# Designs tried in a protein design run: peptides against a protein of PDB entry 1IK9. Part 17

Target 1, 211 residues: chain A of PDB entry 1IK9
Amino acid sequence: MERKISRIHLVSEPSITHFLQVSWEKTLESGFVITLTDGHSAWTGTVSESEISQEADDMAMEKGKYVGELRKALLSGAGPADVYTFNFSKESCYFFFEKNLKDVSFRLGSFNLEKVENPAEVIRELICYCLDTIAENQAKNEHLQKENERLLRDWNDVQGRFEKCVSAKEALETDLYKRFILVLNEKKTKIRSLHNKLLNAAQEREKDIKQ
Target 2, 207 residues: chain A of PDB entry 1IK9 as posed
Amino acid sequence: MERKISRIHLVSEPSITHFLQVSWEKTLESGFVITLTDGHSAWTGTVSESEISQEADDMAMEKGKYVGELRKALLSADVYTFNFSKESAYFFFEKNLKDVSFRLGSFNLEKVENPAEVIRELIAYALDTIAENQAKNEHLQKENERLLRDWNDVQGRFEKAVSAKEALETDLYKRFILVLNEKKTKIRSLHNKLLNAAQEREKDIKQ
Target 3, 195 residues: chain B of PDB entry 1IK9 as posed
Amino acid sequence: MERKISRIHLVSEPSITHFLQVSWEKTLESGFVITLTDGHSAWTGTVSESEISQEADDMAMEKGKYVGELRKALLSVYTFNFSKESAYFFFEKNLKDVSFRLGSFNLEKVENPAEVIRELIAYALDTIAENQAKNEHLQKENERLLRDWNDVQGRFEKAVSAKEALETDLYKRFILVLNEKKTKIRSLHNKLLNA

## One batch from the design tools (peptide; aimed at target 1 F180, target 1 (a further copy) K190)

Design b1_p11_8 (made by RFdiffusion4)
Pose (drawn by RFdiffusion4):
Structure b1_p11_8 (pose): chain A 207 residues (1-76, 81-211), chain B 195 residues (1-76, 83-201), chain P 11 residues (1-11)
Amino acid sequence: as target 2 above (207 residues)
Amino acid sequence: as target 3 above (195 residues)
Amino acid sequence: LLDELASDDLS
């Protein structure tokens, strides 16, 4: 069981703001209850599933395409106008295309015997919604703070692993260099002794 | 300017639910407006910074401690009473085996309740709208952080596994370069022996 | 670095 409460402007009363409450079960297509309130009185109407299918036919529209129009218009490039007569309780709304507009929906609402009960329930629903949301935003705030920390933690763990690697790499190379360079000292020494021995042979050939 | 709308029950009408709306600027300490509504009528009252501190004196409580009790009672066990004839509103605190009057307000019936009720409903719808938007922003950040974490965690796994492959990999190369030096040393030695 | 050390500085 779902519902949407939207504010709307009626052409015959651009001064005051009204509220539209639409409630259904699962989908709009199966039918819905619509309530209009000015904060004092309330007018209610119902639209059955069969009435929706018929209205879609009378409008030459694919049923799902028609329900889609109802969703954009009632549940808040698509321009819609709303009219209501307190004298007749007739409620209709049109979709305004280019130079051509048309009747999109019409409802004969009935003035409610207990407006206060309806208004109190509506406000109560809104307050419950505000409440459920805050609890959710709080749950997400905490999850947010947990992740901000879990990242900073592992980020530090990362920097340490890298820094440990660099210290170990330079440490290994330092040992290597020492050993390798000791050998080079031997090579240079041997190489030079050899040269010396060649120059001594060359001297015996020459004298 | 902030406000809180609470659902309450009056002792003289546990059947119907009323709504208490409290509004203020910065802190309740500087005064606030309280409105009571049953969805048909509405009663309002203004409580000045002067009256609040005055009440903090009559009770001998620090203006801070006193405002604290109001926050708990009015912004949501607390009991609420209202007489539609007198417009007098008072509320009490109920502890184990005792209760006491905590405060009262002389409210006045509002001339245009529908206007008040409409503004209250409008506020709730805006609040719902803003809250739903924040739920989205925080939902995405929760996603970004989840992804960013996996990234770094992966970098850590790769980095640690590298540090553990380093000694073995670098030592092989060192053996290779070192064995080259030895060969040269041997060859040189052998040449020297030639002569 | 290791290639440079493998290179002899001979006369």

Design b1_p11_8_s1 (made by RFdiffusion4, then SolubleMPNN; from b1_p11_8, 3 letters changed)
Fold by OpenDDE base, seed 5:
Structure b1_p11_8_s1 (fold): chain B 211 residues (1-211), chain C 211 residues (1-211), chain A 11 residues (1-11)
Amino acid sequence: as target 1 above (211 residues)
Amino acid sequence: as target 1 above (211 residues)
Amino acid sequence: LLDELATEDLE
């Protein structure tokens, strides 16, 4: 079961933060349980897959698009742009919400809720879920932080090895060229020496012929 | 202001999860506000720095050690080992807690609480804090995840550059040696050719003298 | 290898 809790403001009680809990199995399309609380009272309703399909049909909206709008409204809260307006009557237990666009507001859905007999149990369970979620997120954050520290160390190690490899490549090239030049110069000197000896021998032979 | 909420079980109501909120400025030693709730009622008390010092003195415990025990009891919940037992009387509003060691249990502290007139406001604020903490932790988690992915890419990039540098170093060494051998062999061939010419010239001169 | 290439001076 998946669950999301959001803060909402009711048009009827704009000064009192309410909490909207939605719980579902795998996808919101298969139905969901909605719970509303003000921290004193709680109200719950179950919405079936058939009701979601009927509401989509009544709106002349494709079901997947309608469920997408429900997800935005019910799982994200009003959002920073007050795009969704929530209404609830404590007398009728009728909950409905509207999408407010620039020039058009329309009802997105409505649910009959039932007043919970033991709201304290619902509120305690909601707080427990929040505390469990905090603990899970803290553990994930600590794990990710340690992993980031590991990756940073590994990066620094490879970077240092890479810099050493670059320097060693340049040093190798320089050393090999220096050694090659030395050996090559020795061979060039020997060639020059042998050439001079050949010239001298030819000059001496020309002197011996001239007597 | 720092805050921590923990689940606790009261000895008087072991079947009902209670929530213990502690709020403080910078350090628990400077005093704190404690709030207890069962999701229907709430009770609050203020504990001053002077009261903490007095309780430490009455226990013949060093203040820093006492505050360390308070932190473990009040900020961590009972813990997995039921090391801390919580007691509350709704009639007297007297809250006390004990540390249970293997062979010794002792009272760690006690507070007089006051029943909150509007528990719904306290509960709503507590849920708001939980939801804000979840949102903050989610944002941190998403940031750390993106940073982890960045660091992994950067590591792969430098690793690939390092491997290329190693291969290029080996290839450079091999290529330079091959080229140097070719040039040196040409010079050695020239030296051998010149030496043979010198030997031939010497032999011809010896023939001319014998002639 | 370079040192071996150096020493083959045909005397």
Scores: peptide ipSAE 0.038, ipTM 0.851, DockQ to the pose 0.582
OpenDDE base, seeds 1, 2, 3, 4: peptide ipSAE 0.032, 0.033, 0.029, 0.027; ipTM 0.851, 0.851, 0.850, 0.849

Design b1_p11_8_s2 (made by RFdiffusion4, then SolubleMPNN; from b1_p11_8, 5 letters changed)
Fold by OpenDDE base, seed 4:
Structure b1_p11_8_s2 (fold): chain B 211 residues (1-211), chain C 211 residues (1-211), chain A 11 residues (1-11)
Amino acid sequence: as target 1 above (211 residues)
Amino acid sequence: as target 1 above (211 residues)
Amino acid sequence: LLEELSTEDLE
């Protein structure tokens, strides 16, 4: 089961932060349980897949698009754009929400909620879920941090090996050229020496022929 | 200001999860605000640095050690070792907690709390803090995940460059040796040719002298 | 370089 808790502001009680919990199985389209609380009272309703389909049909909206709007409205809370307005009557237990666009506001959905007999239990469970989520997220953060530190070490180690390899390649080339030049110069000197000996021998032979 | 919320079980109400909020400035030693809630009622007390020092003195415990025990008791909740037992009287508003060791249990501390007039506000604020902490931790997780993905890419890129550098070094050495051998062999062939010409010239001169 | 080194400029 998936769960999301969001802060919302009700039009009737804009000074009192309310919490909207939505719980669902696999997909929001399959239906969900909605719980509203003000930290003292709680109200819960179950919205079926059939009701979601009916609301989409009544709006003349494609179901996937409608569920996409429900997901934005109910799971993000009032995003910083105040695109969603939430209304709740404590008398009728009727919850409805509107999408506000620049020039047009329209009702996105409406649900009948029931007042919870033991709101403290719902509130405690909500707080427990928040604390569990914090602990899980902290453990994940610690894991990711340790992995990050490992990856950074591994990167530095390979980078250092790479730099050493580059330098060793340049040094190898330079050393091989130096050694080659030495050996080549010895051979060139020997060739020149032998050539001079041949020239001298030819000159001596030409002198011996000339008596 | 730092804050920690923990679940605790009261000896008087073991079936009802309570939440213990501790808020402090920089260090727990400087004093703290403690808030207890059951999701319906709330109780708050302020514990001063002087009271912490007095409790440490009354226990004949070094202050740093005592604060270390307070931190374990109040900020970890009942850890899985049930080392800390929490007691609260709703009648007297007296909160006390004990440390349970194998053969000895002792009172670790005690605080007078006051019943909050508007517990819903405290509960809403607590839930808000939990939701903010979840959002912050999620943002941190997303950041660390993206950073880990970056570091992994960077590692793979450097590793691939390193492997190419190793192969290029081996190829360079092999190519340079092949080229050097060719040039040196030409020079050796020239030396041998010149040496043979010198030997022939000497043999011809020795024939001309014998003739 | 190697080609230049292979050519004997026998001046």
Scores: peptide ipSAE 0.029, ipTM 0.849, DockQ to the pose 0.640
OpenDDE base, seeds 1, 2, 3, 5: peptide ipSAE 0.026, 0.028, 0.027, 0.028; ipTM 0.849, 0.850, 0.848, 0.849

Design b1_p11_8_s3 (made by RFdiffusion4, then SolubleMPNN; from b1_p11_8, 6 letters changed)
Fold by OpenDDE base, seed 4:
Structure b1_p11_8_s3 (fold): chain B 211 residues (1-211), chain C 211 residues (1-211), chain A 11 residues (1-11)
Amino acid sequence: as target 1 above (211 residues)
Amino acid sequence: as target 1 above (211 residues)
Amino acid sequence: MLEELLTEDLE
């Protein structure tokens, strides 16, 4: 089961934050349980897959698009730009919500709710779920933080090894060239010395032939 | 202001989860506001720094140690091993809690609370705080997850560069030695050739002198 | 550098 709690403002009670809980199995399209509370009273209703399909049909909206709008409305509250307006009559237990566009508002959906006999139990369960979610999220945060710190250390370690490898490569090249130059210069000196000896020997032979 | 909400079970109402909110400024030692709710009724009380000091003195406990126990009791609920027992009389509004050790239980603290006139407001605010905390923790989780993914990519990138650097260093050494050996062998061949020419010239001169 | 060292010996 998935669950989302959002805060909403009812048109009839704009000063009182209400809480909208939606619970569903796998997908919102398969139906959901909606719970509304003001922290004193609670109302619940079950919305079936058939009702969702009927509402989509009545709106002449493709079901997937309609479910997408339901998800935005019911799981996010009014949204970042008050895109959704929520209405509830405590007398009729009729809940409906509208999507507000720039030049037009339209009813997106409507549900009949029932007043909960023991609202305190619903409220307690809602708070419990919030506290469980906080604890789970905190544990995840602590885990991710530790992993982040590990990954940063591992990055620094390999970066340091890489920098040492670069420096060692440059040093190796420089050292090898220096050693090679020394050996080559010795060989060049020997070649020059041998050439000079050959020239001298040839000059001496020319002198010996010239008596 | 810091705030913690925990779930507790009262000895008088073991089947009903209660919620204990503690709010404080900077340190719990400086005093705190305690709020108790069952999802229908709420009770609040302010505990001053002087009352905390007095309770510590009455217990003959060092204040820092006492505050440490308060923090464990009030911010963690019963604890992982039901170390703390909570008692509340709705009639007297007297709240007290005990620490349970293996062979002894003792009263750790006691507070007079007052029944809240509008418990729904307190409950709504408590739920709002939970939802805000969930949203903040989720945003932090998403951030940490993205950062971990970044750090992992960065680690893989530098690891790949490091491996290439190692291979390039080995290849450089091998290539430089191969080139050096070729040049050195050419110089050695030239030296040998020049020595042979010198020996031949000396032998020819010895023949010319014997002739 | 090694090539330069080789070329200077041909001169």
Scores: peptide ipSAE 0.022, ipTM 0.853, DockQ to the pose 0.342
OpenDDE base, seeds 1, 2, 3, 5: peptide ipSAE 0.020, 0.020, 0.019, 0.020; ipTM 0.852, 0.852, 0.851, 0.852

Design b1_p11_8_s4 (made by RFdiffusion4, then SolubleMPNN; from b1_p11_8, 4 letters changed)
Fold by OpenDDE base, seed 4:
Structure b1_p11_8_s4 (fold): chain B 211 residues (1-211), chain C 211 residues (1-211), chain A 11 residues (1-11)
Amino acid sequence: as target 1 above (211 residues)
Amino acid sequence: as target 1 above (211 residues)
Amino acid sequence: LLDELLTEDLE
């Protein structure tokens, strides 16, 4: 089961933060349980897949698009764009929400809720879920931080090996060229020496032929 | 200001999860605000630095050690070791907690709380804090995840460059040796050719002298 | 190899 709790402001009670919990199985499209609380009272309703389909049909909206709007409205809370307006009558237990666009506002959905007999239990469970979520997220954060530190060490180690490899390649090239130049120069000197000896021998032979 | 909310079980109400909020400035030693709630009622008390010092003195405990025990008791909740027992009288608004060791249980501290007139406001604020903490932790986790993905890419890139550098070093050495061998062999062949010419010239001169 | 090539000085 998935769950999302969001803060909402009701049009009737704009000064009192309400909390909207939505709980569902796998997909919001398959239906959900909605719970509204003000920290004193709570109201709950179940919205079936058939009701979601009916609301989409009544709106002449494609079901996937409608579910996408439900997800934005109910799971994001009043996003910073105030795109969604929430209304609740405590008398009728009727919850409805509207999407406000620049030139057009329209009702996105409506649900009948029931007043919870023991709101404290619902509130405690909601707080428990929040605390569990905090603990899980903190454990994930600590794990990711340790992994980050590991990856950074591993990167530094490979980077240092790479830099050493580059330097060793340059040093190898330089050393090989130096050694080669020495040997080559010795061979060139020997060639020059032998050539001079050959020239001298030829000159001596030409002198000996000339008596 | 720092804040920690924990779940506790009261000895008088073991079936009802209570929430213990502790709020403090910089250090718990400087005093704190304690808030207890059952999701319906709330109780708050302020514990001063002087009261913390007095409780430490009354216990004949070093203040730093006492604050360390307060931190474990009040900020960890009932840890999985049930080391701390929490007691609260709704009638007297007296909150006290005990540390249970294998052979000795002792009172660690006691506080007078006051019943909150508007518990719904305290509960809403507590839920708001939990939701804010969830959002902050989620944002941190998303950031750390992206950073880990970056570090992993960067590691793979450097590793691939390192492997290429190793291979390039080996290839360079092999290529340089091959080129050097060719040039040296040419010079050696020239030296041998010149030496043979010199020997032949000497032999011809020795024949011409014998003739 | 280079050292061997070095030491074969055809003297």
Scores: peptide ipSAE 0.020, ipTM 0.849, DockQ to the pose 0.485
OpenDDE base, seeds 1, 2, 3, 5: peptide ipSAE 0.019, 0.020, 0.020, 0.019; ipTM 0.849, 0.849, 0.848, 0.848; seeds 1, 3 fail the geometry check

## One batch from the design tools (peptide; aimed at target 1 I191, target 1 (a further copy) R179 K187)

Design b1_p12_1 (made by RFdiffusion4)
Pose (drawn by RFdiffusion4):
Structure b1_p12_1 (pose): chain A 207 residues (1-76, 81-211), chain B 195 residues (1-76, 83-201), chain P 12 residues (1-12)
Amino acid sequence: as target 2 above (207 residues)
Amino acid sequence: as target 3 above (195 residues)
Amino acid sequence: DVLEELKEDELS
């Protein structure tokens, strides 16, 4: 059981703002209840599933395509106009295309005996919605703060692992260099003794 | 300018639900407007900064402690009474085995209730709209942080596993380079023996 | 690479 409460402007009353409340079960296609209120009175109407299928035929439209139009217009490049007569309780709305507009929907609403009850329920629904949302935003705020910390934690764990690696790498190399360079000292020494022995042989050949 | 709309029940009409709307600027301490509505009529009252502090005195409470009680009672066990004939509104606090009048307001019936009701409904719809948008922004940040975390965690896994492969990998190379020096040393030694 | 550099002998 879903609903949407939207504000709308009627052509015959651009001064005051009205409110449209549409409620259904699962899908608009199966039918819906529509209520119009100016904050004092309320007018209500119903549209059955069969009435929707028929209206789509009379409009030469694919049924789902027609319901899509109803969703854009009633549940808030597509321009829509709304008219209402308090004298007749007739409510209709048109889609305004280029130079060509057409009747998209018409409802004979009935003035409600208990406007206050309807208005109170509407406001109550809105306040419940505001409430459910806040609880959700709070739940997400906490999850947000948890992740901001869980990242900072691991980020630090990362920097430490890297810094530990660099310290270990240089430490290993330092030991290596010492051993390798000690050997080089022996090579240079041996190499030079050899040379010396070659120069001594050379001297015996020459004298 | 902030506001809070609460659903309440009056003692003289537990059947019907009323709505209490409280509005202010910065803090209740500087005064506020309170509106009561049953969806048909509406009653309003203004409470100045001067009246509030005055009440804080009649009670002998710090203006802060007194405003605190109002926040708990008016912005949502608290009991509410209203007489449509007198427009007098008062509310009490109920503790274990006692109750006491906490405050009152002389409200006045509003001339155009529909206007007030329309503005209240409009505010609620805007609030729903802003809250739904924020739920989206925070929802995405929750996603970005989830991804960013997996990234770094992966970097950590890779980094730690590297530090553990380092000693073994570097020691092999050192053996290789070192074995080369030894060979040279042997060769040289052997040459010296030649001579 | 320090290990490669140290492969080179400093001979006279």

Design b1_p12_1_s1 (made by RFdiffusion4, then SolubleMPNN; from b1_p12_1, 8 letters changed)
Fold by OpenDDE base, seed 4:
Structure b1_p12_1_s1 (fold): chain B 211 residues (1-211), chain C 211 residues (1-211), chain A 12 residues (1-12)
Amino acid sequence: as target 1 above (211 residues)
Amino acid sequence: as target 1 above (211 residues)
Amino acid sequence: SLLDELLKEDLE
């Protein structure tokens, strides 16, 4: 089962933060359990897949789009733009929420809740879930941090090997050219020496022909 | 101000999870505020630096070591080994905790708490802190995940450049040797040709002398 | 090295 707890403000009690817990099996579309608490009292309602479908039909909205709006309203909490307004009557246990657009506000959904007999148990379980989620997220953070440190070391190691390879390539080229120039110059000197010997031999032969 | 919320079990109410919030400015040694809740009622006490020092002295324990034990007891919650036992009297508002060792249990500390008049506010604030901590940790997780993905890409990129550099070094060496061999062989051929011309000229001169 | 071998053959 998945769950999300969000902080919301009720129109009826804008000074008191409420907490909206939504829990579902696989998809919010298959239905969910909604729990509202003010830290003293709690109210719970079960929303079926059929109720979600009926609300989507009543709104003339495609079910997937409607569920997408439910997800934004119920799981994001009060987004920074107060796009969703939450209303709750403690007397009727009627919960309804509206989407506020610039020129239009419309009711997105409504649910009947029931007052929980033991709100402390619901609140304790909610806090336990928060603490468990914190612990899980901390463990994940520590793992990711260690992995980042490993990847950074591995990157530095291969970068250092790459720089050494570049330098070794340049050094190899320079060394090979130096050695080649030495050998080539030696061969050029031998060629020049042999040409001079041939010129001298030809000059001597021309002198020997001229007696 | 730093805070830690922990789940604990009271000896008096082992079936009901309690939550222990500890808050402090910089170090636990400088004093702290302790808050206990069962999700319905809350109790708060302020522990001063002088009280911590007095408890350390009464135990004949070095203050830093004592604060280290307080940190383990109060901030770790019930560690997996039930090393710490928590006791609370709702009537006297007396909170005390013991360290359980194999052969010895001893009282580690005790505090007088006061019942909070508005426990719902304390509970709401506690839940808000948990939700804020979850959001912060999630944002950190997303950041670390993106950084891991970046570092992995950067590692793959430099690894690929390194492999190309190795291959380019080997190719350069092979190409330079091939080019050098061609030039040297041309020079060797010229040297051999010039030597043969010198030998022929010497043989012709020896024939011209014998004739 | 191949270069050192080429160098040796030229010293003979």
Scores: peptide ipSAE 0.029, ipTM 0.848, DockQ to the pose 0.342
OpenDDE base, seeds 1, 2, 3, 5: peptide ipSAE 0.028, 0.028, 0.020, 0.028; ipTM 0.849, 0.848, 0.846, 0.848; seed 1 fails the geometry check

Design b1_p12_1_s2 (made by RFdiffusion4, then SolubleMPNN; from b1_p12_1, 7 letters changed)
Fold by OpenDDE base, seed 3:
Structure b1_p12_1_s2 (fold): chain B 211 residues (1-211), chain C 211 residues (1-211), chain A 12 residues (1-12)
Amino acid sequence: as target 1 above (211 residues)
Amino acid sequence: as target 1 above (211 residues)
Amino acid sequence: SILDELLEEDLE
């Protein structure tokens, strides 16, 4: 089961923060449980997949698009853009929300809620879920931090090995060329010496013929 | 101001989770505000630095050690080891907690709390703090995840460059040696040829002298 | 290459 808690402001009670909890299985499209609380009272309603489909059809909106709007309205909270307005009557237990666009405001959906007999239990469970989520997120953060530190060390190690490999390649090339030049110069000197001996032998033979 | 919320179980109400909020400035040692709630009622008390010092002195415990025990008791919640037992009387508004060791149980501290007139406001603010903490931790998690992905890419890039550098170094050495052997063999052939010409010239001169 | 230049300077 998935759950999202958001803070909302009701048109009827703009001075107090309300909390909107939505709970669902796998997808919001399959239906959900909605819970509203002011920290003293709580109200809950169940919305079926058939009700969601009927609301989409009544709005002449494609189901996936309608569910996308429900997800934005009910799971994001009233984002800073006030695109969604929430209304609740404690007397009728009727909850409805509107989408406010620049030139058009329209009702997106409505739910009949039931007053919870023991709101303290719902509030305690909601706080427990928040604390569990905090603990899970902290554990994930600590894990990711340790992994970042590991990856940074591993990167520095490979970078240092790479720089040493580049320098070692250049040094190897330079050393090999120096050694090759030395050996080649020795062979060139030997060739020159043998060539001079041949020239001298030819000059001596020319002297011996002239006697 | 720092804040920690923990779930606790009271000896008097073991069937319901209570929430213990501690709020302080910089260090718990400088004093704190303690708030207890069951999701319906709330109780708050202020503990001064002087009260903490007096409790440490009365226990004959060093202040830093005592504050360390307070931090474990009040900020960790009842960890799975049940090392800390919490007691609260709604009638007297007296909150006390004990440390349970294998052979010794002792009172660690006690506070007089006051019943909050508007518990719903305290509960709403507590839920708001939980939701804000969740949002902050989610943003940190997303940032750390993106940084991990960056570091992993950067590591793979450097690793691939390093492997190419190693292979290029080995290839360079092999190529340079092959070229050097070819050059040396040419020079050796020329030396052999010149040596043979010198030997032939010496043999011809020996024939001319016998003539 | 330096190696190729060192090859061509054969004393004829």
Scores: peptide ipSAE 0.025, ipTM 0.846, DockQ to the pose 0.527
OpenDDE base, seeds 1, 2, 4, 5: peptide ipSAE 0.024, 0.023, 0.024, 0.023; ipTM 0.847, 0.847, 0.847, 0.846; seed 1 fails the geometry check

